# Designs tried in a protein design run: peptides against a protein of PDB entry 6B4J. Part 6

Target 1, 315 residues: chain A of PDB entry 6B4J
Amino acid sequence: DITMQWYQQLQDASMQCVLTFEGLTNSKDSQAKKIKMDLQKAATIPVSQISTIAGSKLKEIFDKIHSLLSGKPVQSGGRSVSVTLNPQGLDFVQYKLAEKFVKQGEEEVASHHEAAFPIAVVASGIWELHPRVGDLILAHLHKKCPYSVPFYPTFKEGMALEDYQRMLGYQVKDSKVEQQDNFLKRMSGMIRLYAAIIQLRWPYGNRQEIHPHGLNHGWRWLAQILNMEPLSDVTATLLFDFLEVCGNALMKQYQVQFWKMLILIKEDYFPRIEAITSSGQMGSFIRLKQFLEKCLQHKDIPVPKGFLTSSFWRS

## One batch from the design tools (peptide; aimed at target 1 I2 L215 R220 Q224)

Design b1_p9_8_s4 (made by RFdiffusion4, then SolubleMPNN; from b1_p9_8, 5 letters changed)
Fold by OpenDDE base, seed 3:
Formats: structure tokens, sequence, C-alpha cells
Structure b1_p9_8_s4 (fold): chain B 315 residues (1-315), chain A 9 residues (1-9)
């Protein structure tokens, strides 16, 4: 399976990255520990500062992240920090930055859906300049949300139940699995972030190049989902999340083909979702239904709430 | 090449 090979390659690359900077992370040396903490803060704090407030502030954050990844010194916590402070500094920063982007999907976007767009445009712009960060974003995303690949992890003989639950994307703490609503909320945030990344380009970059992970991956994702059996509650939730965020962009890009896809979803796939939907899960199902019906009726997919406009970039 | 729709006739 080509999809599973791609998944595994990204996971292997991510694992190799962790092994590469293990010397920095496992060091008992006081100076190495200080460098690690400074690099971690320098990589993650700017991402946490991303907001919908002003385009100028977003540009400053982007420039700071790019400067750090380019080996330039940046100010963090009142200190000058550079990836050159340790031979493993760049690998560590790339990994932690990618992890933080996905974490913002999992936490910030999960709670505030409109936050997907400013986070995604920075992530896309950084990915364009630093492709390894993009691969690591995918690796982190795929590990936390296998539905972003998409695939459904299978239970293997001898596997612990908790490990299987974690493979499905559940958080398990003190032998307690998270509630389904919290799980779906986190998965929704990550899917929404992904759907935003694949359509957005950093406006101050060289836009002549092809998007490093563009809308063709959105089409691939939809095609793969439709070739899979629906999963109870999960498929209806994430399909809605994806289409709400990137449906307008897909419509503009693929036009008639997109509408054929949407009709296929409504006529062939939606009944399969209905057949596995319990009475307690009707919320996600109804939301998807209403979205599909509205879009087909109006022959339009609305621009998502929080989409970045020219006025945002002038602020 | 974009993947084919599962039921695209």
Amino acid sequence: as target 1 above (315 residues)
Amino acid sequence: KLPLLPFDP
C-alpha cells in the first residue's frame, strides 16, 4: 500500500531525527541542558504567539522562526539563541517546531477553529523554505491523527489495549482513555489545520514555486476516505471539518470534478455513514448532512470563517 | 495524476 509506505517513511524519518539529537536531549551537562531549553523555547514560543490580530505581527513571528531555522541568532527569553550553539541544534529545533505546529492544531484550533488559518499560513511558508520541517509536521500529524493520512490502525495480536488506543489517536493517562468528545475535538483541530495548510501560501514568499504540500493532497485525502469504510462518528466529523475548511479552495481548483466528488459523497458515501451512525452520534451526521445539502443547493462552498483577507495583511 | 473517484463512472 503506497499510503502506508508513505506513512511509515515519515515515521521512520521522524524517529531517525529523534535519534540524531538524542545527545542533546539526554545530556547531563549543564550547558547542554541550558542550550536545549533555550532552543526549545525559541522554537515553540513564536508559534504560540500566532494570532488572528494583525498580519504585521504574523510576519514578525514568521521572520523570527525563519531566522532561527536559517542559523541566525534570535532573541528568546532575553537571551540570544542560535541553532549553531549545538551540532544537533537544527534537527532538534526543526522537530520541536513541527511538533508545536501540530500541537496548535490539537489544542488551539480544536478550541478556536478560526485559528487554523494564521497557524497554517506560517506553517506553509516555513515548509516552503524548510521542507524537512514540513515532513516532520506530517510525521507528527500522522502519529497523533492517523485519519489525516488517512488510515485506521488495526489491533495486532499481543498488542496492549492502551497501545492500540494510542495508535487510534486517543490519549491514555493513568490507564484512563480520553472521552470520545475530547478525542474528536482534538482530531478536528488537527484535520482543520491540515486542510488550511494545503490551501495557503505565505504571501511574502516566492509564489512561483508549486505548493510543497498543496490541494492535490486534499483531493487524495478525500479519495482515500471515500475508498475506506466509514468509522462511526469519526468519518462524519472529520469529513465535515475538512470540507468546511478547504471545500471552497477545492471547488475553485477542481470545479466540475469537485462537484462530482461532492455528489458522490452525498449519494453513495453518506448512506454508508448513516448506516453506522447511532442515535447518540446524530450531531456530527446532521451537521455533515446540512453542509452537503446547503452546498449542493446553492452550488457554492462558502469561504471558511477566519480565512485571511487582504485587510488582515494590511493590519 | 489525481486519484480516480471510487465510483466515477
Scores: peptide ipSAE 0.027, ipTM 0.718, DockQ to the pose 0.130
OpenDDE base, seeds 1, 2, 4, 5: peptide ipSAE 0.025, 0.025, 0.025, 0.023; ipTM 0.701, 0.694, 0.711, 0.682

## One batch from the design tools (peptide; aimed at target 1 L264)

Design b1_p10_1 (made by RFdiffusion4)
Pose (drawn by RFdiffusion4):
Structure b1_p10_1 (pose): chain A 315 residues (1-315), chain P 10 residues (1-10)
Amino acid sequence: as target 1 above (315 residues)
Amino acid sequence: PPLPSFPLPS
């Protein structure tokens, strides 16, 4: 409940932000759309540019967003644009910027697991300078992936199925329901991004402040889901690509206590899945063992493939 | 048997 109450605090806090700018979106004038068009444009593209080439140019995207959020003018396609044009624009750009980070994790990181880090550092950095943006990231991240909270949505009695699948985060339209394959990745990429944000810190600016969403939330996540019964395919998958990304940082921080948590899912939580999962979906549960059988004996969890090296920063 | 729990270390 402590989590479910905190879960609601962010959700209805985001709905307050959906209404604070109410009128900027619900506007049909020509100029009214031009403004709504140029802001969302110059605020959600720099996030899409976030690449793995170098941290040198990764700073441009960070500064371009810091200037845009802090009110300064920002060079856009054609003429420069700024938030000072409209008082509702700031509380609007922070909304669309937050959704983009999770969206970049939704599409890009689900397919390319390594791009989770160059995106997370910019997000973990912007979260420091502007905490309001972070709560909005925790807002969208949580609804589109309630498994990141983590809370498994229970079945409410007397309701149709298509109503329930939407609550699980499946993308569904009038007649189309998102397949399970093209759904499981959308969730992987989301928590792989979440598993990266909590362990990374923006290096530049020399800040003595603390990480806004500390690595502590990585411990509670593993603990909060390992104390409840696992879902068949979702848990064994998400439990793997979270440890592959953040298992190295947790091993260093919570040295022995983290190992105890691992020798638990090895002999107490693995059986909790072998029966729950049918023979047609053991694919996820198998990767989870192949991941631990090594890590437990090697006494090490490999650093995540795609970690930003020193070469990446200087260069 | 019930599942164990792990509190946050200090």

Design b1_p10_1_s1 (made by RFdiffusion4, then SolubleMPNN; from b1_p10_1 with P1S S10P)
Fold by OpenDDE base, seed 4:
Structure b1_p10_1_s1 (fold): chain B 315 residues (1-315), chain A 10 residues (1-10)
Amino acid sequence: as target 1 above (315 residues)
Amino acid sequence: SPLPSFPLPP
C-alpha cells in the first residue's frame, strides 16, 4: 500500500545515504578516521546538549548544527570541523545527526518525556532548512519504531524469531529479547518526539511557510492507526503518548473534526482495544481511557507538560 | 474504516 511504499522509499534513501559515505566510514586511513570521528562528534554532541534550561542555549545549539550543515566550520572538541573536510562529509553528518535525534527520542525522551519539546523544536527547525535531515529522521524513526509509520510487522514463514522481534522494534542481544516495559518505554519516547516535531516550529525561522512535516501527518497517523487492528498493549500505550503530546495542537487545528475522531476512538475503537487487552496490560488501557474520558468531559485537551513557553525563549 | 467520519486533510 501507499504507506508501505513510503516506508520503503525512506529506508531505501537511508540505505543509499549509507552507501554514499561508505568510503569515509570504512576507510583505514588515519586522516579519514580522524575526520570521521570529528564529524560524528560535531553532529551528535550538540544534540546531546539540548535541554530545557534556556532558550538562548537552545539557539546556540541550533546555530551550531545549522552552521555545520551549511558547510561552515564549527568548533568541536577543541578543533575546527567542517563537512568540507571530506567529499562524503555532508552526507555522513546528515545521517548521523538524524540518527542522533531519533536516539534522543529512544533514550532521553523515553526517560524524561518533557525533553521531547526542546529536541523536537530543534529537529523541526533543522528539517525546515535541511529537508534531507528530515527524511533521514523519518527513516531512522520508522526502522526503530514501525508504529510511527504506522504498521505492525508480521511474522513470515521461515523468519527467525529474533529477526521478527527486531522488526517489531525489540532489542535482542545474546538471544535475549528486551523486556516489554523497556520496549514500550523506548517506543513511547520515539512517538512522543515525533508528536512534538509535527507541531513545533523553530521560532527564529520563517513561520509563514508550511511546516515541512506538520500536523497533517499527525492526522494521517491517527487515521492509519484507527484503520488497523489494535496491537496488544502497544496501541493503547502509543495512542495515549501521541494524544498527550499533540492532542492539544490537533484540537486547535482540526476543531470539530478532531472531536469527532476522539468520540470515534472512545465509542468504536476502544472496545477493540479492550478485547485484546489482558489483565496484565490494563494499566495502559486505563490510562488511555481516563485521558479520553477527561478530555471529552472537559471538551479540552491540555497543553502537554514541557511545552515550550514564551518565557523559555526569553531565557 | 473510520476515515469517512473525519476525512483526511489535504
Scores: peptide ipSAE 0.026, ipTM 0.681, DockQ to the pose 0.374
OpenDDE base, seeds 1, 2, 3, 5: peptide ipSAE 0.024, 0.022, 0.021, 0.023; ipTM 0.670, 0.680, 0.673, 0.665

Design b1_p10_1_s2 (made by RFdiffusion4, then SolubleMPNN; from b1_p10_1, 3 letters changed)
Fold by OpenDDE base, seed 3:
Structure b1_p10_1_s2 (fold): chain B 315 residues (1-315), chain A 10 residues (1-10)
Amino acid sequence: as target 1 above (315 residues)
Amino acid sequence: SPLPTFPLPP
């Protein structure tokens, strides 16, 4: 399976990255520990500062992240920080930065869907300039949300239930599994972030180049989802999230073929989702149904709430 | 590779 090979290659690259900077992370030296913490803060704080407020502030954040990845010193916590402070500094920062982008999907976007767009445009722009960060974003995303690949992890003989739950993307703390609503909320945030990344380009970059992970991956994702058996509550939830965020962009790109896909969902895939939907899970199904019916009726997919406008970039 | 067309084969 080509999809599973791609998944495994990204996970292997991510694991290799962790091994590469193990010297920095496992060091008992006080100076190395300080460097690690400074680099971690320098990589993650700018991402946490991303907001929907002003395009100018977003540009400052982008420039700071890019400067750090380019080996330039940046101010963090009142100190000058550079990846050159340790031979493993760049690998560590790339890994932590990618991890933080996915975490913002998991937390910030999960709670505030409109936050997907400013986070995604920065992530896309950084990915364009730093492809390794993009691969690591995918690796982190795929590990936390296998539905972003998409695939459904299988239970293997001898596997602990908790390990299987974690593979499915659930958080398990103190032998307590995460509640389904919280799980779906986090998965939704990550899918929404991904759907935003694949359609957005940093406006101050070279737009003549091909998007490093563009809408063709959105089409692939939809195709793969529709070729899979639906999963109870999960499929209806994430399919809605994905289409709400990138449906307008996919419509513009694929035109008639996109509408054929929507008709296929309504006529062929809905009955399969409905067949596995319990009475307590009808909310996600109804929401998807209403969205698709509205889109097909109006022959239009609305621009998602929070989409970045020209006025945002002038602020 | 060419993008898949809809409907997709099972």
Scores: peptide ipSAE 0.028, ipTM 0.671, DockQ to the pose 0.111
OpenDDE base, seeds 1, 2, 4, 5: peptide ipSAE 0.025, 0.025, 0.025, 0.025; ipTM 0.666, 0.680, 0.681, 0.667

Design b1_p10_1_s3 (made by RFdiffusion4, then SolubleMPNN; from b1_p10_1, 3 letters changed)
Fold by OpenDDE base, seed 1:
Structure b1_p10_1_s3 (fold): chain B 315 residues (1-315), chain A 10 residues (1-10)
Amino acid sequence: as target 1 above (315 residues)
Amino acid sequence: SPLPTFPLPE
């Protein structure tokens, strides 16, 4: 189908990118290894420095990332670093940067939900200026969290169970699969980051242009989820995460149509979730239930905690 | 209001 074709195209592009810079990554030359490490640090450290503290600091981080991607030298670890140091430097940096954004969803946002917004606004702004980084963000996100596409990976004949578990997004180490709670925590972080990206625009860019991956993709995601059979615990968890982060934005954008969708979720889809929910999974189920009921009762979805305000950008 | 680009599920 069209969704799987899109998924595969992004994965193919990501794989091709890796092949393109394999010379840099596989080089035995000491100078090439040094350049690789410098470029990797230059691409990833600024992302790790993103915080909710001040808009001015966030702008500095954005400018550094943009400068690096634009072929300008940047200071990293007390050294001048540029993608021009190696012919494969730009491809490598774009890949590692995109990977790092998704990793911040998987780790930082998973533990601190409010962190989604400053990370997402930088990612969105970089995506606007560097579309290839955006495609690579999607590729990394989709690979780690197939539910962000969304689709459910299928077990194929002859496939090892561990490989299937990894395709589902589980970490498998020493033949031990990740605990469900940890798995869902990581998936939640990535979905929350995605939900933030699709609604945020970098305020210092050309806001007259269409968002490169905007709220229409949020609508698409919801539509696709609702057309799929729910998965135990997973669907209730991620649907809540998504709606909590971008529900307000979707409400403002789609208005009556959004409320029709929310009613459909509550009346038609939620019972299907309930039917597959075990007694041990009631936490996620109850949380989604309470959220939907509150939103429908009040005819409003609250602005998510951590949403960036004008005061943030003046700091 | 802008119409959704993607339809609601049937």
Scores: peptide ipSAE 0.026, ipTM 0.662, DockQ to the pose 0.145
OpenDDE base, seeds 2, 3, 4, 5: peptide ipSAE 0.024, 0.022, 0.024, 0.019; ipTM 0.677, 0.669, 0.673, 0.629

Design b1_p10_1_s4 (made by RFdiffusion4, then SolubleMPNN; from b1_p10_1 with P1S S10E)
Fold by OpenDDE base, seed 2:
Structure b1_p10_1_s4 (fold): chain B 315 residues (1-315), chain A 10 residues (1-10)
Amino acid sequence: as target 1 above (315 residues)
Amino acid sequence: SPLPSFPLPE
């Protein structure tokens, strides 16, 4: 399976990255610990500052992240910080930055869907300039949300139930599994972030270049989902999230082919979702139904709420 | 670039 091979390659690269900077993370030296903390803050704080407030502020954040990844000193917490402070600094920062982007998907986007767009456009722009960060974003995303690949993790002989639950994307703390509503909320946030990344380009970059992980991956994702058995509540939820965020972009890109896919979803795949949907899961099902019916009726998919306009970039 | 072919569910 080409998809699973790709998944495994990304996970292996991520694991190798962790091993590469293990000296920095495991150091007991006070100076090394200080450098680690400074680098971690420099990598993650700018991402947490991403907001829908102003395009100018977003540009400043982008420039700061790019400068850090380029080996230039940046100000963080009143200190000058550079990846050159440690031989493993760049690998560590790339990993932590990628991790933070995905974390903003599972936390910020999960709670505020519109936040997907400013986070995604920065992530896309950084990915264009720093491909390794993009690979690490995928690795973190795939690990936290296997449905973003997509695949369904399988229970293996001898596996602990908690480990299987974690593989499925659930948080398990103190032997308590995450509630289904919270799980779906986090998965939704990550899928929405991914759907935004694949369609957005940083407006101040070289837009003549091909998107490093563009809408063709959105098409692939939909194709793969449709070739899988639906999962109760999960499929209806995430399919809606994906289509709401990137459906308009896919429609514009693939035109008639996209509409054929949407009809196939409504006529062939949706009944399969219905067949496995319980009375307690009707909310996600009805939401997907109404979305599909509205889009097919109007022969249009609306631009998602929170999509960045020209007025945002002038602010 | 050629549009990726959509594999229909078998």
Scores: peptide ipSAE 0.023, ipTM 0.667, DockQ to the pose 0.091
OpenDDE base, seeds 1, 3, 4, 5: peptide ipSAE 0.021, 0.020, 0.022, 0.022; ipTM 0.656, 0.667, 0.666, 0.670

Design b1_p10_2 (made by RFdiffusion4)
Pose (drawn by RFdiffusion4):
Structure b1_p10_2 (pose): chain A 315 residues (1-315), chain P 10 residues (1-10)
Amino acid sequence: as target 1 above (315 residues)
Amino acid sequence: SEFEELEELV
């Protein structure tokens, strides 16, 4: 409940932000749409530019967003644009910027697991300088992936199925329901991004402040899920690509206590899945063992493939 | 129990 109460605090807090700018979106004038158009444009593209080429140019995207959020003018396609144009624009750009980070994790990181780190460091940085943006990221991240909270949505009695699938985060339209394959990845990329944000810190600016969403939330995540019965395919998958990304940082921080948590899922939580998962979906549960059978005996969890090296920063 | 002890750690 401590988590479910905190879960609601962010959700209804985001709905307050959905209404604070109410009128900027619900506007049909010509100028009214041009403004709504230029802001969302110059605020959600720099996030899409986040590449793995170098941290040198990765700073440009960070500065371009810091200037945009802090109110300074920002060069956009054509003429420069700023938030000072409208008082509602700030509380609007922070909304659309937050959704983009999770959206970049939704599409890009789900397919390309390595791009989770160059996106997370910009987000873990912008979270410091502007905490309001972070709560909005925890808002969108949590609804589109309630498994990141982590809380498994229970079935409410007397309700149709298509109503329930939407609560699980499946993308569904009038008649189309998102397949399970093209769904499981959307969740992987989300929590792979979440697993990266909590362990990375923006290097530049020399800040003595602390990580806004510390690695502590990585421990509670593993602990909060491992105490409850696992879902068939979702848990064994998400439990793997979270450890692959953040298992190295947790091993260093919580040295022995983390290893205890691993020799538990080896002999106590693995059986909790072998019966729950049918023979047609053991694919995820198998990767989870192949991941641990090594790590437990190697006494090491490999650094995530795609970690930002020193070469990436200087260069 | 071991899970709950580990959950209460942090």

Design b1_p10_2_s1 (made by RFdiffusion4, then SolubleMPNN; from b1_p10_2, 4 letters changed)
Fold by OpenDDE base, seed 1:
Structure b1_p10_2_s1 (fold): chain B 315 residues (1-315), chain A 10 residues (1-10)
Amino acid sequence: as target 1 above (315 residues)
Amino acid sequence: SEMQELLNLV
């Protein structure tokens, strides 16, 4: 399976990255620990500062992240911080930055869907300049949300139930599995972030270059989802999230082909979702159905709420 | 099938 090979390659690259900076992370030296913490803050704080308020502020954040990744010193916590402070500093920062972007999907976007767009445009722009960060974003995303690949993890003989639950993306703490609503909320945030990344380009970059992970991956994702059996509640939820965020962009890109896909979803895939949906889970399916039927009726997919306009970039 | 045609666009 090509999709599973791609998944595994990204996970292997991520694991190799962790091994590369293990010396920095496992060091008992006080100076190394200080450097690690300074680098971690420098990588993650700018991402947490991303907001929907002003394009100028977003540009400052982008420039700071790019400067850090380029080996330039940046101010963080009142200190000058550079990846050159340790031989493993760049690998560590790339990993932590990528992890933080996915975390913002899991936390911020999950709670505030509009936040997907400013986070995604920065992530996309950084990915364009730093491909390794993009691969690490995918690796983190895929590990936390296998549905972003997409694939459904399978239970293997001898596997602990908790490990299987974690593979499915559930948080398990003190032998208690996460509630389904919280699980779906986090998965929704990550899918929405991904759907935003694949359609957005940093406006101050070289627009002549091909998007490093563009809308063709959105088409691929949809095709793979449709080639899979639906998962109860999960498929309906995430398919809605994906289409709400990037449906308009996919419509513009693929036109007639995209409408054919929506018809296929309605005619062939909805019955399969409905067949596995309990009465208590019908809310997610109904939401998806109503959204798609409205789009088909109006022959249009609305621009998602929070989409960045030209006025945002002039602010 | 229409489904297979769409999948082949991947």
Scores: peptide ipSAE 0.037, ipTM 0.764, DockQ to the pose 0.736
OpenDDE base, seeds 2, 3, 4, 5: peptide ipSAE 0.030, 0.034, 0.032, 0.031; ipTM 0.733, 0.754, 0.733, 0.736

Design b1_p10_2_s2 (made by RFdiffusion4, then SolubleMPNN; from b1_p10_2, 5 letters changed)
Fold by OpenDDE base, seed 4:
Structure b1_p10_2_s2 (fold): chain B 315 residues (1-315), chain A 10 residues (1-10)
Amino acid sequence: as target 1 above (315 residues)
Amino acid sequence: DEIKELLNLV
């Protein structure tokens, strides 16, 4: 399975990255610990500052992240910080930065769907300049949300229930599994972030180049989802999230082919979702139904709420 | 054509 091979390759690369900076992570030296903390803050704080307030501020954040990844010193916490402070500094920063982007999907986007777009455009722009960060974003995303690959993890013989739950993307703390609503909320946030990344380009980059992980991956994602048996509640939720965020972009890119796909979803795949939907899961089902019907009726998919306009970039 | 191939998978 090519998809699973791709998944595993990304996980292996992520694991190798962790091993590469293990010296920095495990060091008991006071100076090394200080450097680690400074680098971690320098990598993550700018991402947390991303907002919809002004395009100019977003550019400043982007420039700071890019400068850090380029080996230039940046100001963080009142200190000058550079990845050159430690031989493992760059690998560590790339990993932590990628992790933070996914975490913003998991937390910020989950709670505020509109936040997907400013986070995604920065992530896309950084990915264009720093491909390794992009691979690490995918690795973190896939690990936290296997549905972004997509695949549905299966229970294997000898597996502990908690480990299976974690593979499915659930948080398990003190032998307590996460509530379904919280789980779906986090998964939704990550899928929405991903759907935003694949369609957005940093406006100050070389847009003549091909998107490093563009809409073709969105098309692939849809095709893979449709070739899988639906999972109760999860499939309806995430399919809606994905289409709401990137459906308009897919429509513009693939035109007639997109509408054929959407009809196929409504006529062939949606009944399969319905067949596995319980009365307690009707919310996600109805939302997807209404979305599909509206889009097919109007022959249009609306631009998602929070989409960045030209006015945003002039602010 | 990647698109056609993917559509055929559905």
Scores: peptide ipSAE 0.032, ipTM 0.715, DockQ to the pose 0.276
OpenDDE base, seeds 1, 2, 3, 5: peptide ipSAE 0.030, 0.030, 0.031, 0.029; ipTM 0.723, 0.718, 0.723, 0.712; seeds 1, 2 fail the geometry check

Design b1_p10_2_s3 (made by RFdiffusion4, then SolubleMPNN; from b1_p10_2, 5 letters changed)
Fold by OpenDDE base, seed 1:
Structure b1_p10_2_s3 (fold): chain B 315 residues (1-315), chain A 10 residues (1-10)
Amino acid sequence: as target 1 above (315 residues)
Amino acid sequence: KEIEELLNAV
């Protein structure tokens, strides 16, 4: 399976990155520990400051992240911080930055769907300038949300149930598995972030370049989902989340082909979702149904709430 | 590619 090979390559690259900066992370030296913490804060705090308030503030955050990744000193916590403070500093910062973007999907976007767009446009812009950060974003995203690949992890003989649950994306703490609603909320946030990343370009970059991970990956994702058996509650939830965020962009890009895809979803795939939907899971099912029916009736996909407009960039 | 081609390519 080519998709699984690609996924494994991403995970291997991510693991190799962790091994590369292991000296920094495992150091008992007080100075190395200080550098690690300063670099971690410098990589993650700007991402946490991303908001929907002003385009000018978003640009400042972007410039700070880019400066850090470019080996320039940045101010963090009242200190001058640079990846040059340690030979493993760049790899560490790239990894932690990518991890933080995915965490914002998992946490912030999960709770506030409109937050996907400002986070995604920064992530996309950084990815364009720093491809390794993009690969690490995918590695983190796909590990936490295998449905973003998409694939369904399989239980193997001899596997612990908890390990299988973690592979499926569930959090397991003290031998207690995460509640389904919390699980779906986190998965929704990550899918929404991904759907935003693949359609957005940083407006101050070189627009002549091809998007490093553009809408063609969204089209592939849809095609792959439709070629898979639906999962109870999961498929209806994430398919809705994906289409709500990037459906308008896909419609504009693929036009007639997009509508053929949407009809295929409604006529062929939706009944398969219905067949596996229990009475307790009707919420996600009904939401997807209403969305598809509305879009097909109006022959339009609405621009998602929180989409960044020209007025945002002038603020 | 047409949708059918995309679905079959997976």
Scores: peptide ipSAE 0.035, ipTM 0.740, DockQ to the pose 0.303
OpenDDE base, seeds 2, 3, 4, 5: peptide ipSAE 0.034, 0.034, 0.034, 0.032; ipTM 0.736, 0.740, 0.730, 0.732; seeds 2, 5 fail the geometry check

Design b1_p10_2_s4 (made by RFdiffusion4, then SolubleMPNN; from b1_p10_2, 5 letters changed)
Fold by OpenDDE base, seed 1:
Structure b1_p10_2_s4 (fold): chain B 315 residues (1-315), chain A 10 residues (1-10)
Amino acid sequence: as target 1 above (315 residues)
Amino acid sequence: SEMQELLNSV
């Protein structure tokens, strides 16, 4: 399975990255610990500052992240911080930065869907300049949300139930599994972030280059989802999230092919979703159905709320 | 599948 091979390759790369900076993370030296914390803050704080307020502020954040990744000193917490402070500093920062982007999907986007766009455009721009960060974003995303690959983790003989639940993306604390609504909320945030990343380009970059992970991956994702058996509540929820965020972009890119895909979803896939949907889960399916039927009726996919306009970049 | 055909058409 090519998809699973790709998944595994990204996970392996991520694991190798962790091993590379293990010396920094496991150091007992006080100075090394300080450097680690400074680098971690420098990598993550700018991402947390991303907002929908002004394009100028977003540019400042981008420039700071790019400077850090480029080996330049940046100001963080009143200190000058550079990845050159430790031989493993760059690998560590790339990993933590990627992790933080996915975390913003899991938390910020999950709670505020419109936040997907400013986060995604920064992530996309950084990915363009730093491909390794992009691979690590995918690795983190895939691990937390296997549905972003997409694949459904399988229970293996001898596996603990809790470990299987974690593989599915659930949080398990004190032998208690996360509530389904919270699980879906987090998964939704990550899928929405991904759907935004694949369609956005940093406006101040070299636009002549191909998007490092563009809409073709969105098309692939849709095709793969549709070739899989639906999961109760999960498939309807995430398919809606994906189409709401990137449906307009896919429509513009693939035109007739996109509409054929939507018809296929309505005619062939909806009955399969409905067949596995309980009465208590019907809300997610109804939302998807209503959205898609409206789009087909109007022959248009609306631009998602929070989409960045030219006026945003002039602010 | 029809979905794979659509994928391959891109």
Scores: peptide ipSAE 0.027, ipTM 0.725, DockQ to the pose 0.750
OpenDDE base, seeds 2, 3, 4, 5: peptide ipSAE 0.024, 0.026, 0.026, 0.025; ipTM 0.708, 0.717, 0.705, 0.713

